# Ledger of designs, part 93: peptides against a protein of PDB entry 4KTY

Target 1, 266 residues: chain A of PDB entry 4KTY
Amino acid sequence: YVLNDIGVIFYGEVNDIKTRSWSYGQFEDGILDTCLYVMDRAQMDLSGRGNPIKVSRVGSAMVNAKDDEGVLVGSWDNIYAYGVPPSAWTGSVDILLEYRSSENPVRYGQCWVFAGVFNTFLRCLGIPARIVTNYFSAHDNDANLQMDIFLEEDGNVNSKLTKDSVWNYHCWNEAWMTRPDLPVGFGGWQAVDSTPQENSDGMYRCGPASVQAIKHGHVCFQFDAPFVFAEVNSDLIYITAKKDGTHVVENVDATHIGKLIVTKQI

## One batch from the design tools (peptide; made by RFdiffusion4, then SolubleMPNN)

Design b2_p17_1_s2 (from b2_p17_1, 6 letters changed)
Fold by OpenDDE base, seed 5:
Structure b2_p17_1_s2 (fold): chain B 266 residues (1-266), chain A 17 residues (1-17)
Amino acid sequence: as target 1 above (266 residues)
Amino acid sequence: SDYEELEYYEEGAKVVL
C-alpha cells in the first residue's frame, strides 16, 4: 500500500461502476515537505506526529479547507469558475504543491479528490492507506443511525424536513494502525474521511473509526464510529409528516444503504 | 466546452435521496 504511487478509484453508480486512475505521488519532490507543512498549519505537537491515530485524525481535518484553511475546498454545485473542476484533477501532487506554494486552500474537490489527497498524505507519512468507495452512502445529519426521509402526504420527499441524505457513491480512506486506545482486536484498518460532511468534536473531520468495531456494531468506540456505521448500514425510515404535525412511519428499508463497498486490493 | 462540463457533472457524486 505505502509503496504504490498510482491507484484506481471507483465511482459512478452501483449498476454502472466506473474507475479512474489517480497518481498519489507520495515520493515526488516537495510532497513530504507539504505533508509536514500541513501538520504545522494544524499546530500539531511534534510528540503527536509519530502517532498514526493523531496523524490520521489531523489529516482528516486538514485535507479539507473548513475550520482551519486546510488543503481543499469542496464544491458540489457544478460552479467551478474560481478554480479547477474536481474531475480535472488526475493526482495529488499538483494539489499539494499548489497548497504549499500559495498557502491557501485549493479549489475544488469532491469525495474522490479528498480521498486521493488524503491517501497521499497518509502514505507519505508511512501509514498504509487505501481508498474505499461506498455505493448508496448515507449521510446521517442528526447522529441517530437512521436515514429519516420525510414525505409529504402525496409521497414526495419533503426537502425542508429531510436533513439526512444518500449519495450515489462516496469515497473515503482506510488507514492501517494499532489502536491501543481500544480493546484488543480493534486495530488494523481504520476508516478516516477528509470530505467535510459532519462536525466531529468542533471541526469537520472523521475517524479513525475501527472497521472491525463497525462490522460488529461497536459504535461506542472512538472516533466517529456512529457516523461511519450509518454510512454503510443505516436503515431508511420513510416518515409521512401529517398536516396535524404528527409523524407516521410508512416504511423501513434495511437494504438500500451500503449496497456495495469497493476497494482496490494491492 | 459544454461537453467537458457535462462530463464533469456526470463524474461528480450526487445526492440521490
Scores: peptide ipSAE 0.419, ipTM 0.746, DockQ to the pose 0.029
Fold by OpenDDE base, seed 2:
Structure b2_p17_1_s2 (fold): chain B 266 residues (1-266), chain A 17 residues (1-17)
Amino acid sequence: as target 1 above (266 residues)
Amino acid sequence: SDYEELEYYEEGAKVVL
């Protein structure tokens, strides 16, 4: 988990799983220095830099460019004319070194790029980390632990009312740490995500959320456990908005989200 | 190229709902 500098990231569809190689390069020259620089840019107190909880939370914020001029600018519109297309990246090294050199956010990333760079960051700082891919990954916009899919009377999705979304796949990280801030048994793997999806206490960041806590329904445990829970286990609620202003639940699908969670065992 | 754009689009995450 810490020593492997080459990884495999899963992507694609649940019925057509694809893999790509990713070079983490956590031992390459300048990479550790860049990770320290990222924490400096975050204005992270020196006293917190030895705490993997604080480090992973700061990393989840700083690997994305939102709020804090962090490492990567996300783009999903297939228009990458002002940078490097997300798919052109093969590893973290070039991204991190460009960030360190330019002192400006690097364009562009998507979830696996964020996860790749974040994995390097965590590993450089001695935090065991891996990338996780979730197929049919929910994005809960209002932390209600369900996907509210609003339908028109014709059965088409009402995009104005529907704030929640489902990705065909999403990549995030799991980081290994103790959680002395949580009850006994909720250490180990913690979900952390640097892809800017939701605001968490004023910043686009996510985690660390205890995988054990989420697995056992303890969504009240810090940090961002409701969001991560929804990504893997939310129900799809299909709601017809009628012309009279009433909402009618047409269907509930409890099986669609989180169909497969894959990680490379290292 | 049009092919490269398609490859990037195929690799990218997509909203499906």
Scores: peptide ipSAE 0.420, ipTM 0.747, DockQ to the pose 0.030
Fold by OpenDDE base, seed 3:
Structure b2_p17_1_s2 (fold): chain B 266 residues (1-266), chain A 17 residues (1-17)
Amino acid sequence: as target 1 above (266 residues)
Amino acid sequence: SDYEELEYYEEGAKVVL
């Protein structure tokens, strides 16, 4: 994992899986220095820089520009007038070097760009990492472990009431580390995500969340396990908003979210 | 389940319901 400088990112639809190449470039000139600079910008104590738990959590915050003038500005509105369209990026190197030279956030990223840059950051710092794609990935906005989908009486989505969302796909990272802060058996792969989705204790960051803990429903284990659990396993709750202001649960779908999780093995 | 495209994003990334 650490030694591979080129990878494949999965995207598209669950029934039409697509792949794109991504150059991580963790060994290219200036990339290690940039990763160190990112930790400097985060004001990360030197004593913490050897701890993959702290490093991955800081990385999840700093790869996005929110809160801390981190690496990438996200954009999803198809208006990229002041930067590079997310689809135009082919690797992490240009992004990281631009960030290092300009000392300003780079425009623009979406989930696979965030995941690509974050994968470089982790690998550059000696943390085994891979990109994971989840098809039908839930974004739980209110931390209730379910997708509350509000419907009008005609069956259309009430966008005003519906705060939760589902991505056709979402990319994040898994980082390999021991978790001495968790019970035995919850080390190994940890989900970490730098795409700015939810605020985690004051910052747009996510993880590390134990993949083993998530698989066994242990959402009480730090960090952000409820959010990651919801991404892969939340139920869709369809709620009809009646004209009289009452809400009625019409349906529950426990099979829609997290239909397929894909990662490149090598 | 049945879903409808709500918004299109880059490289086929989109919010669906």
Scores: peptide ipSAE 0.379, ipTM 0.699, DockQ to the pose 0.033
Fold by OpenDDE base, seed 1:
Structure b2_p17_1_s2 (fold): chain B 266 residues (1-266), chain A 17 residues (1-17)
Amino acid sequence: as target 1 above (266 residues)
Amino acid sequence: SDYEELEYYEEGAKVVL
């Protein structure tokens, strides 16, 4: 088996799917050493480094800079004055080598950059991995498994009350591993996400969440299954917030979130 | 699907459907 070192990442809109090339460079000089350095910075116990569950969870935390001075600083403010714009990156190698050289977080990333770097990290460490793009990807910020869209009495969205959001697309990773910590049948592909979206037990990380568990609605399984489930299967709940402080559910739409999930086989 | 774009980023957007 030969791992591909050049990939394609899907992005854009569900009705206008776009692709970009990404060089993973997992075999380039210094990249494996940098991945080991990332685990050293995480203070990961040596005995855990052979466990793909632990490695993928640590990688999920460490590919983002939050909490632990990890690899990439995210920016979504359209201001990239102190670094490289996310769209300027074409692969993982320059990012990882800059991190190793500077020993400081690299600026800047967005979802596909996080996913690209995380894919390199996983592959370097012998974990089969691929990038997933979800179109109409929900971001549930209160862990209620639904997208709460608050409406004014005139029917317009109340952006002040609406905290949940939907990405036109979002990229994360799937990592292949056995899950002896879960019931039989929930190994295989595990969703992991290094884009800092929500806190998971004290750190900005996500997964590994069993893709099979998510598909069968088993949101009680570790790790972060509710959040990943919401990304792909949340209902949109349209709520009119009345002036008296009461909330009225006007509509429920179960058809829009996770309309298309695109991934490549490894 | 119809959706309202709430915020545009470099190559992505947050939307409400």
Scores: peptide ipSAE 0.051, ipTM 0.724, DockQ to the pose 0.034; fails the geometry check

Design b2_p17_1_s3 (from b2_p17_1, 5 letters changed)
Fold by OpenDDE base, seed 4:
Structure b2_p17_1_s3 (fold): chain B 266 residues (1-266), chain A 17 residues (1-17)
Amino acid sequence: as target 1 above (266 residues)
Amino acid sequence: SDYEVLEYYTPGAKVVL
């Protein structure tokens, strides 16, 4: 399963699930060398390159271009000047080889592109990995573990009062590893995300976050468990911003976020 | 394609600090 060089990525809407093929190409010429080059660009110590915790965390940082001139520039503006539209990519190989050749970030990616490239990176380096799609995925921007939705007194959404947002879908990766840095039972699948969403201790990176920890609400476990927890289990808090500047909670929806989380069936 | 549903939360689960 994890040795398959062609994958399926789920996207679309929860009530209209779509699939796209993605060529990981982890066995293609130059791809492993490019993954090693990525770790070189990250200035990763040789001693850490055998540790899947460190490798996956570095990968989550380096697959995006932020902070460190990593692999992919994200863009969501639908312009995509001076690059390739995210939807035009069909696999990781061209992206990684372009990065290696140009030594500059490749334009452009969105979540499934980041996840596709990151999946290749992980698999190349011997880390079992898969892509996960979360429908109604929260982006908690203020680290309060809830999704704030501000309403005007007329009931219309005021998008200026929060940077919190909900993706119709979001893709990230799960990487299989032991977690000797965590209590017993929190190894196995770890959520890692290379889509640049939030700063994690100085860099746009995410994970590894123990899926078992997230499942049981252990958000204190490294790394980025609060953010991943919020992605899948945030309550929607509808807040009316009154003219007098007060905020009133009008409603709470605990069922909207993380409506469906899927991966390719084995 | 067929998909596997993943469990990232238990219904009614709360944050444990």
Scores: peptide ipSAE 0.405, ipTM 0.848, DockQ to the pose 0.823
Fold by OpenDDE base, seed 3:
Structure b2_p17_1_s3 (fold): chain B 266 residues (1-266), chain A 17 residues (1-17)
Amino acid sequence: as target 1 above (266 residues)
Amino acid sequence: SDYEVLEYYTPGAKVVL
């Protein structure tokens, strides 16, 4: 999980799983220097750089351009006129080297690009890391651990009321580390996510969230455990907005979110 | 490519606040 410089990222649909090759290139010239530069741009003290908890949290913030002029600008509108389409990237090296040379955010990324670059960052700094793909991945906007889907009386989604969303797939990272800040048993794989999805204490970042904590419902454990829990285990709550302004729960689906979660087998 | 299926939940587990 540190030595492999090439990987496979899963994407597509749960019933049509696709793979893309991704070169991490953590040993390529200039990549380590760029990772150090990223931490410099984050104004990360030297004392924190030896702590994988701090490093992974900073990385989750800095791999995206939001808040701090980090590495990648996300775009999901299929208009990529001022950069490279997310699908055109095949690895992390060109992105990181462009960031280092230009000292400006690189355009453009989506979840697998963020995850690919973040995986390079983690591995380059000696943190074992892998990419995870979650099919039907929830984005909880209000931290209620539910996907509140508001429907009009005709059954169409009320986009004005519906703030929560579901990705057909989403990629994030797991980083291996001890968690001395948590109870015994909650070390190991930690979910971290650099795709800018939700604000976490003032910044677009996510994790490290203990996978063991998430697995056992310990959403109170830092960091961002509620959000990660919601990504994989939210109930879909279908609510009809009535003409009289009342809301009625029509259906609850507890099986849709997190239908399949995969990583490359070693 | 071969993939490993990950478990992020325990069946029947409740959220612990």
Scores: peptide ipSAE 0.412, ipTM 0.855, DockQ to the pose 0.863
Fold by OpenDDE base, seed 5:
Parts: C-alpha cells; structure tokens; sequence
Structure b2_p17_1_s3 (fold): chain B 266 residues (1-266), chain A 17 residues (1-17)
C-alpha cells in the first residue's frame, strides 16, 4: 500500500466492471518534492505534516483546485479544450510535475484522476493508501443521509428540485492511520476524497472518515462521516411534488446505493 | 484484475448519533 507504484482503478458499470492501469510514480524524481510543495501551498504548519489525519485532510482539499488553487481542475461537461481530457491521463507523475512547474492547477480531472493523484500524494508521504470504487455512489448535498428524488406528477424527475445525484461509479481513497481523536476501535482505514463534491467546513474536501465508524453508523465522528455514509448507504426517496405544494413519498429504494464497493486485491 | 469487495455498512444497521 506504500511501495506499489503501479495500480489498477476499477470503473465502468456494476454489471460491466472495467479496469484502468494507473502509474502512481511515488518514487519518481520530483514527486516527493511536489507533494511537499502541495503542503507548502496549503500553508500547512510543519507540526501538522507528521500527522496523517491532518495530512490526508489537507490532501483531500489540495488535490482539487477549488478554494486553494490545488492540483487538479475537475470537468464533467465533455469540454476539455484548455487541457488534457481526464481519460488521457495514465498516471500521477505528469500531473504532479506539471503542477509543480506551472504552479497552476492542471486541467482536467474526474474522480479516478483525483483518486490516482491523491493516492500518490498519500503514498509519497508514507501513508498507506488505496483507491476504492463505489458503484451507484450517492452524492447527498443536503446532509440528510438520503437521496431525495423529486418527481413531477407525471412521474418525470424534477431536475430543479432534485439536488442529489447518483454516480454510476465514484472513486475515492482509503488511508490507513490511527485515530486518537476518535474512540478506541475507529482507527485503520479512513475514507478520504479529493474529488470536489461538497463543502466541508469551508473547503471542498472529504475525510478522513473512519470506515469502521461508517460501517457501524457512527456518523457523528469527524470528518465527513455523514457524507461518506450517504455515498454508500443512502435510501432513494422518490417524492412527488404536487401542485398544491405538498410532498408525497411515492417509493423508497434501500438497495440501489453502494451496490458494490471494490478495491484492488493484494 | 481481481478485486476485493469492501463492506462500508452492516446490513440493517441504523445511524448512531
């Protein structure tokens, strides 16, 4: 989880799982220096740089360009005229070296690119890390731990009212660390995500969220456990917005979200 | 490539606040 410099990222559909090779390149020349530079750009205190909790949280913020001119600009509109299409990247090295050289965010990334670069960052800094793929990954943006799908009276989705969304797949990272800031037993794998999805206390970042805490429903444990919980365990709530302004729950699907969560087998 | 299935929830578990 630290020494492997080439990996596999799972993507595609739950019924058509695909693999993408990714070169992490954490031992390549200039990569460690770039990771240190990222922490410098974050203005991270030296005292915090030895703390994997702080490092992974800062990394989750800085691997995306939002808020802080971090490493990668996300784009999902299929318009990549001012950079490299996300699918063209094959590893972290070129991205990180471009960032270090230009001192400007690199275009463009999507979830697997963010996860790939973040994995390099974590491994460079000696934090055991792996990439996780969640099929049917929820994006809860109202922090209610459910996916609210608003329907018109004709049964079509009301896109204006429906803020929540489901990715066919989403990639994030798990980082291995102790959590002395949490009760005993909630160390180990921590979910961290650098894909800009939601604001977490002022920045687009996510985690570290204890996988054990999430697994057992302890969503009150820092950081961002409710969001990660929702990604893997949200119920789909189909709500009809009636003309009289009332909302009626038409259906609940508790089986759709987080249908398959995978990582590369060792 | 082979994959490992991860468990992020316990079936039937409820949110603990």
Amino acid sequence: as target 1 above (266 residues)
Amino acid sequence: SDYEVLEYYTPGAKVVL
Scores: peptide ipSAE 0.420, ipTM 0.861, DockQ to the pose 0.852
Fold by OpenDDE base, seed 1:
Structure b2_p17_1_s3 (fold): chain B 266 residues (1-266), chain A 17 residues (1-17)
Amino acid sequence: as target 1 above (266 residues)
Amino acid sequence: SDYEVLEYYTPGAKVVL
């Protein structure tokens, strides 16, 4: 994982899987220096820089621009007039070098761009990392581990009440590390996500969340296990909002979210 | 490209609090 400087990112639809080449470029000139600069900008203590738990968590925060003037500004409005459209990027190198040169966040990214840059960051620092694509990825914004879809009495979605959302696909990273802060057996792959989705203890970051913990429903294990669990295993709860203010559960779909989760084969 | 399917859940498993 660490030695591969070119990768493939899966995207598109669950029934029409697409691939995008991505150049990580972790060995290119200036890239390691930029990754160190990112940690400097985060004011990360030197003692923590050897700890993959701390490094991956800091990287999760710093690859996005929110809170800390990190690397990438996210945009999903299809108007990218003040930067580069997310689809125009082909690798991490230009993004990281621009960040280092300008010392300002780079515009613009979406999930695969965040994941690509974050993968470079992790690999530069010797952390085995890969990109994961989840089709029908939930975004739980109220921490109830379910997707609440509110319907009008006529059956149409109430967009005002429906705050949770589902991505057709979402990309994040897995980083390989031991987890001495968790019980035995919960090391290995850890989910980390630099796409700014939810606030985690004061910052837009996510993880490291033990994939084994998520798999076995241990959502109490740090960090952000409930959010990652929801991304892959939330039930869709269809709720009719009545005119009298009451809510009625009309249907539950336990099969839609996390329909397919993939990574590049080694 | 070939992909590996990852498992993030165990069917029938419940959330452990």
Scores: peptide ipSAE 0.420, ipTM 0.856, DockQ to the pose 0.847

Design b2_p17_1_s4 (from b2_p17_1, 7 letters changed)
Fold by OpenDDE base, seed 4:
Structure b2_p17_1_s4 (fold): chain B 266 residues (1-266), chain A 17 residues (1-17)
Amino acid sequence: as target 1 above (266 residues)
Amino acid sequence: SDYEELTYYEEGAVVEL
């Protein structure tokens, strides 16, 4: 995981799994310097830079440009003026070197670009890391651990009543570390996500969330376990919004979200 | 809104349910 400088990112749909190559380039000239620069821009204390918990959390914040003038500007509007379309990137090196040179956020990224750059950052700093793709990935916007789907009385979806959404796929990272801040057994792989989806304690960041905790429903463990749990295990709640303002649960689907989680093994 | 920014990915999309 640390030594592999070329990877594969899974994307597409659960029934049409696709792969793209990604060059991490963690050993390329200037990349380590850039990763240190990222931590400098985050004003990260030197004492924290040896702690993978702090480093991965800072990385999740700093790989996106929100809040802190971090590495990548996200764009999902198919208008990529004054930048590079997310699909045009083939690796992390050009992005990180541009960031270091310009000292301004690089345009543009989406989930696999964020995950690719974040994977480089983690590996460059000696943190074992991998990219994970989740198919039917939920985005719980209101932190209720469910994916609300509102229906009109005619059965049509009313997308205006919720900000919850389901992605056909989403990419994030898992980083390997001990978690002395958690109970025994919740070290190992930790989910971290640099795609700016939700605010976590004042910043667009996510994790580290213990994969073991998530797998066993321990959403009370720091950091962002509820959000990550929702991404992989939210129930779809179909709610009819009646004209009288009442809500009626019509159906619950507990099998749709997190249909497939894919990562490369060593 | 932040959500409006995440309406679709270039290669990923919001699933119509």
Scores: peptide ipSAE 0.037, ipTM 0.631, DockQ to the pose 0.030; fails the geometry check
Fold by OpenDDE base, seed 1:
Structure b2_p17_1_s4 (fold): chain B 266 residues (1-266), chain A 17 residues (1-17)
Amino acid sequence: as target 1 above (266 residues)
Amino acid sequence: SDYEELTYYEEGAVVEL
């Protein structure tokens, strides 16, 4: 997990899984220095840089440009005129070196680009890391652990009321570490995500969330366990918004979200 | 297979494969 400099990222649809190669390049010239520079830009105390919990949390914030002029600007509007289209990137090295040289956020990324760069950052700093892909990944925006899908009286989705969304796929990272801040047994793989999705205690960041805790429904554990749990296990709640302002639950689908979570076998 | 299936979720249950 630390030594591999070329990887495979899974994407596409659950019934048509696709792969792309990604060069992490954690051993290439200037990459370690750039990762240290990222932590310097975050104003991270030197004493914290040896703690994988702090490092992974800072990394999840700094790999995205939100809040802190971090590494990557996300774009999903298919307009990439002021940078590089997300699909044109083939590895982390060019992105990180551009960031170090320009000292400005690099345009543009989407989930696999964020995950690729974040994987390089983690591995470069000696944290075992892998990319995971979740198909039918929920984005809960109100922290209620469910996807609220509002319907018009005709049964069509009300896009104005429906704020929650589902990705066809989403990529994030898992980082290996001990969790002395959690009960015994919740170390190991921790979910961390640098794609800017939701605010976590004042910044666009996510994790580390214990994979074991999430698997067993322990959403009270830091950090961001409710959000990561929702990504993989939210129920879809179909709600008809009536003209009188009342809401009626029409249906619940507990099978749609998080159908398949995959990572590269190493 | 060159990938590992970590989890499958059905009806709120976590299924290990």
Scores: peptide ipSAE 0.017, ipTM 0.504, DockQ to the pose 0.313; fails the geometry check
Fold by OpenDDE base, seed 3:
Structure b2_p17_1_s4 (fold): chain B 266 residues (1-266), chain A 17 residues (1-17)
Amino acid sequence: as target 1 above (266 residues)
Amino acid sequence: SDYEELTYYEEGAVVEL
């Protein structure tokens, strides 16, 4: 993982899986220096920089521009007037070098761009990392481990009441590390996500969450295990908001979220 | 439909070998 500087990103839909090449460029000139600069901008203590738990958590915060003027500005409005459209990026190198030279957040990213840059960051720092794509990925906004979808009486989604969302796909990273802060057996792959989705203890960051913990429903294990669990395993709760102010559960779908999780194995 | 209201990203998710 660490030695591979070119990857493939899976995207699209579960019934129409697509792939995009991505150049991580972790060995390119200036990239390691930029990763160190990112940690400097985060004001990360030198003593923590050798700890993959701390590094991956800081990285998840700093690869997005929110809170801390990190690397990438996310945009989903399909305008992209003041930067590069997310789909135009082909690798991490140009993004990281632009960030280093300008000292300002780079525009623009979406999940695969965040994941690509974050993968470079992790690999540069000697942390084995891979990108994971989850099809029908839940975004639990209220930390209740379910997707509450409010419907109008006509069956359309009530966007005012519905705070949770489902992505057709979402990309994040898995980083390999020991977890001495967790029980034995919960080391190995850890989910980390730099796409700014939810605030985690004051910052837009996510993880590291033990993949083994998530797999076995141990949502109490730090960090952000409930959110990651919800991304892959939330039930969809369809609730009709009636004009009289009453709410009725119309349907529960336990099969929609996390239909396919894919990662490159090479 | 319920599915028409899902949020979509642009194309191109990354997996590294």
Scores: peptide ipSAE 0.023, ipTM 0.560, DockQ to the pose 0.032; fails the geometry check
Fold by OpenDDE base, seed 2:
Structure b2_p17_1_s4 (fold): chain B 266 residues (1-266), chain A 17 residues (1-17)
Amino acid sequence: as target 1 above (266 residues)
Amino acid sequence: SDYEELTYYEEGAVVEL
């Protein structure tokens, strides 16, 4: 995990899985120093820098530019005129070195770019890490552990009422660490995500969430376990909003979300 | 909100349900 400097990121559709190479470059000149600089920009205390829980949580916040002028500006509008298109990046090195040199957020990233850079950050700091791709990845916007899909009376989706969404795929990271802050058995792989999706206690960050805890439904365990649980296990609830203001559940799909979770290192 | 920004990935998209 830590020693691999080239990876493969899975993307595409669950029935048409695609791969792209990514150079992590965690051993390249200046990359470790840049990772330390990222923690400096986060104003992370020295005592916390030895704690993978704190480091991964700070990294989750700092790999995205939101809140704290972190590494990457996300863009999802297919208009990348003021930077590098997300698809043009082939690795973390150029991004991290540009950030260190310019001391400004780098444009632009999307989920695999965030995950790629975050993977480098974690590995540089001695935290075993891998990229995970989830197909049919839910984005729970209201923290209710379900995907509320509101329908018009004609059966079309009401986009105004529907705040939850589903990505055809999403990439995040898993980091290996002990979790002395959790009950015994919930160490190991922890989900962490630097793609800015939801606010977590005042910043766009996610994790570390115990994969074992999520797998066994322990969503009360810090950090952001409800969000990660929803990404992989939400039920789709189709609700018709009637003209009289009543809501009627038309259908529930418990099989749509999280159809496949893939990583290079299983 | 971030929801409005997260509409389409370069190689992915929001699923039409």
Scores: peptide ipSAE 0.043, ipTM 0.652, DockQ to the pose 0.030

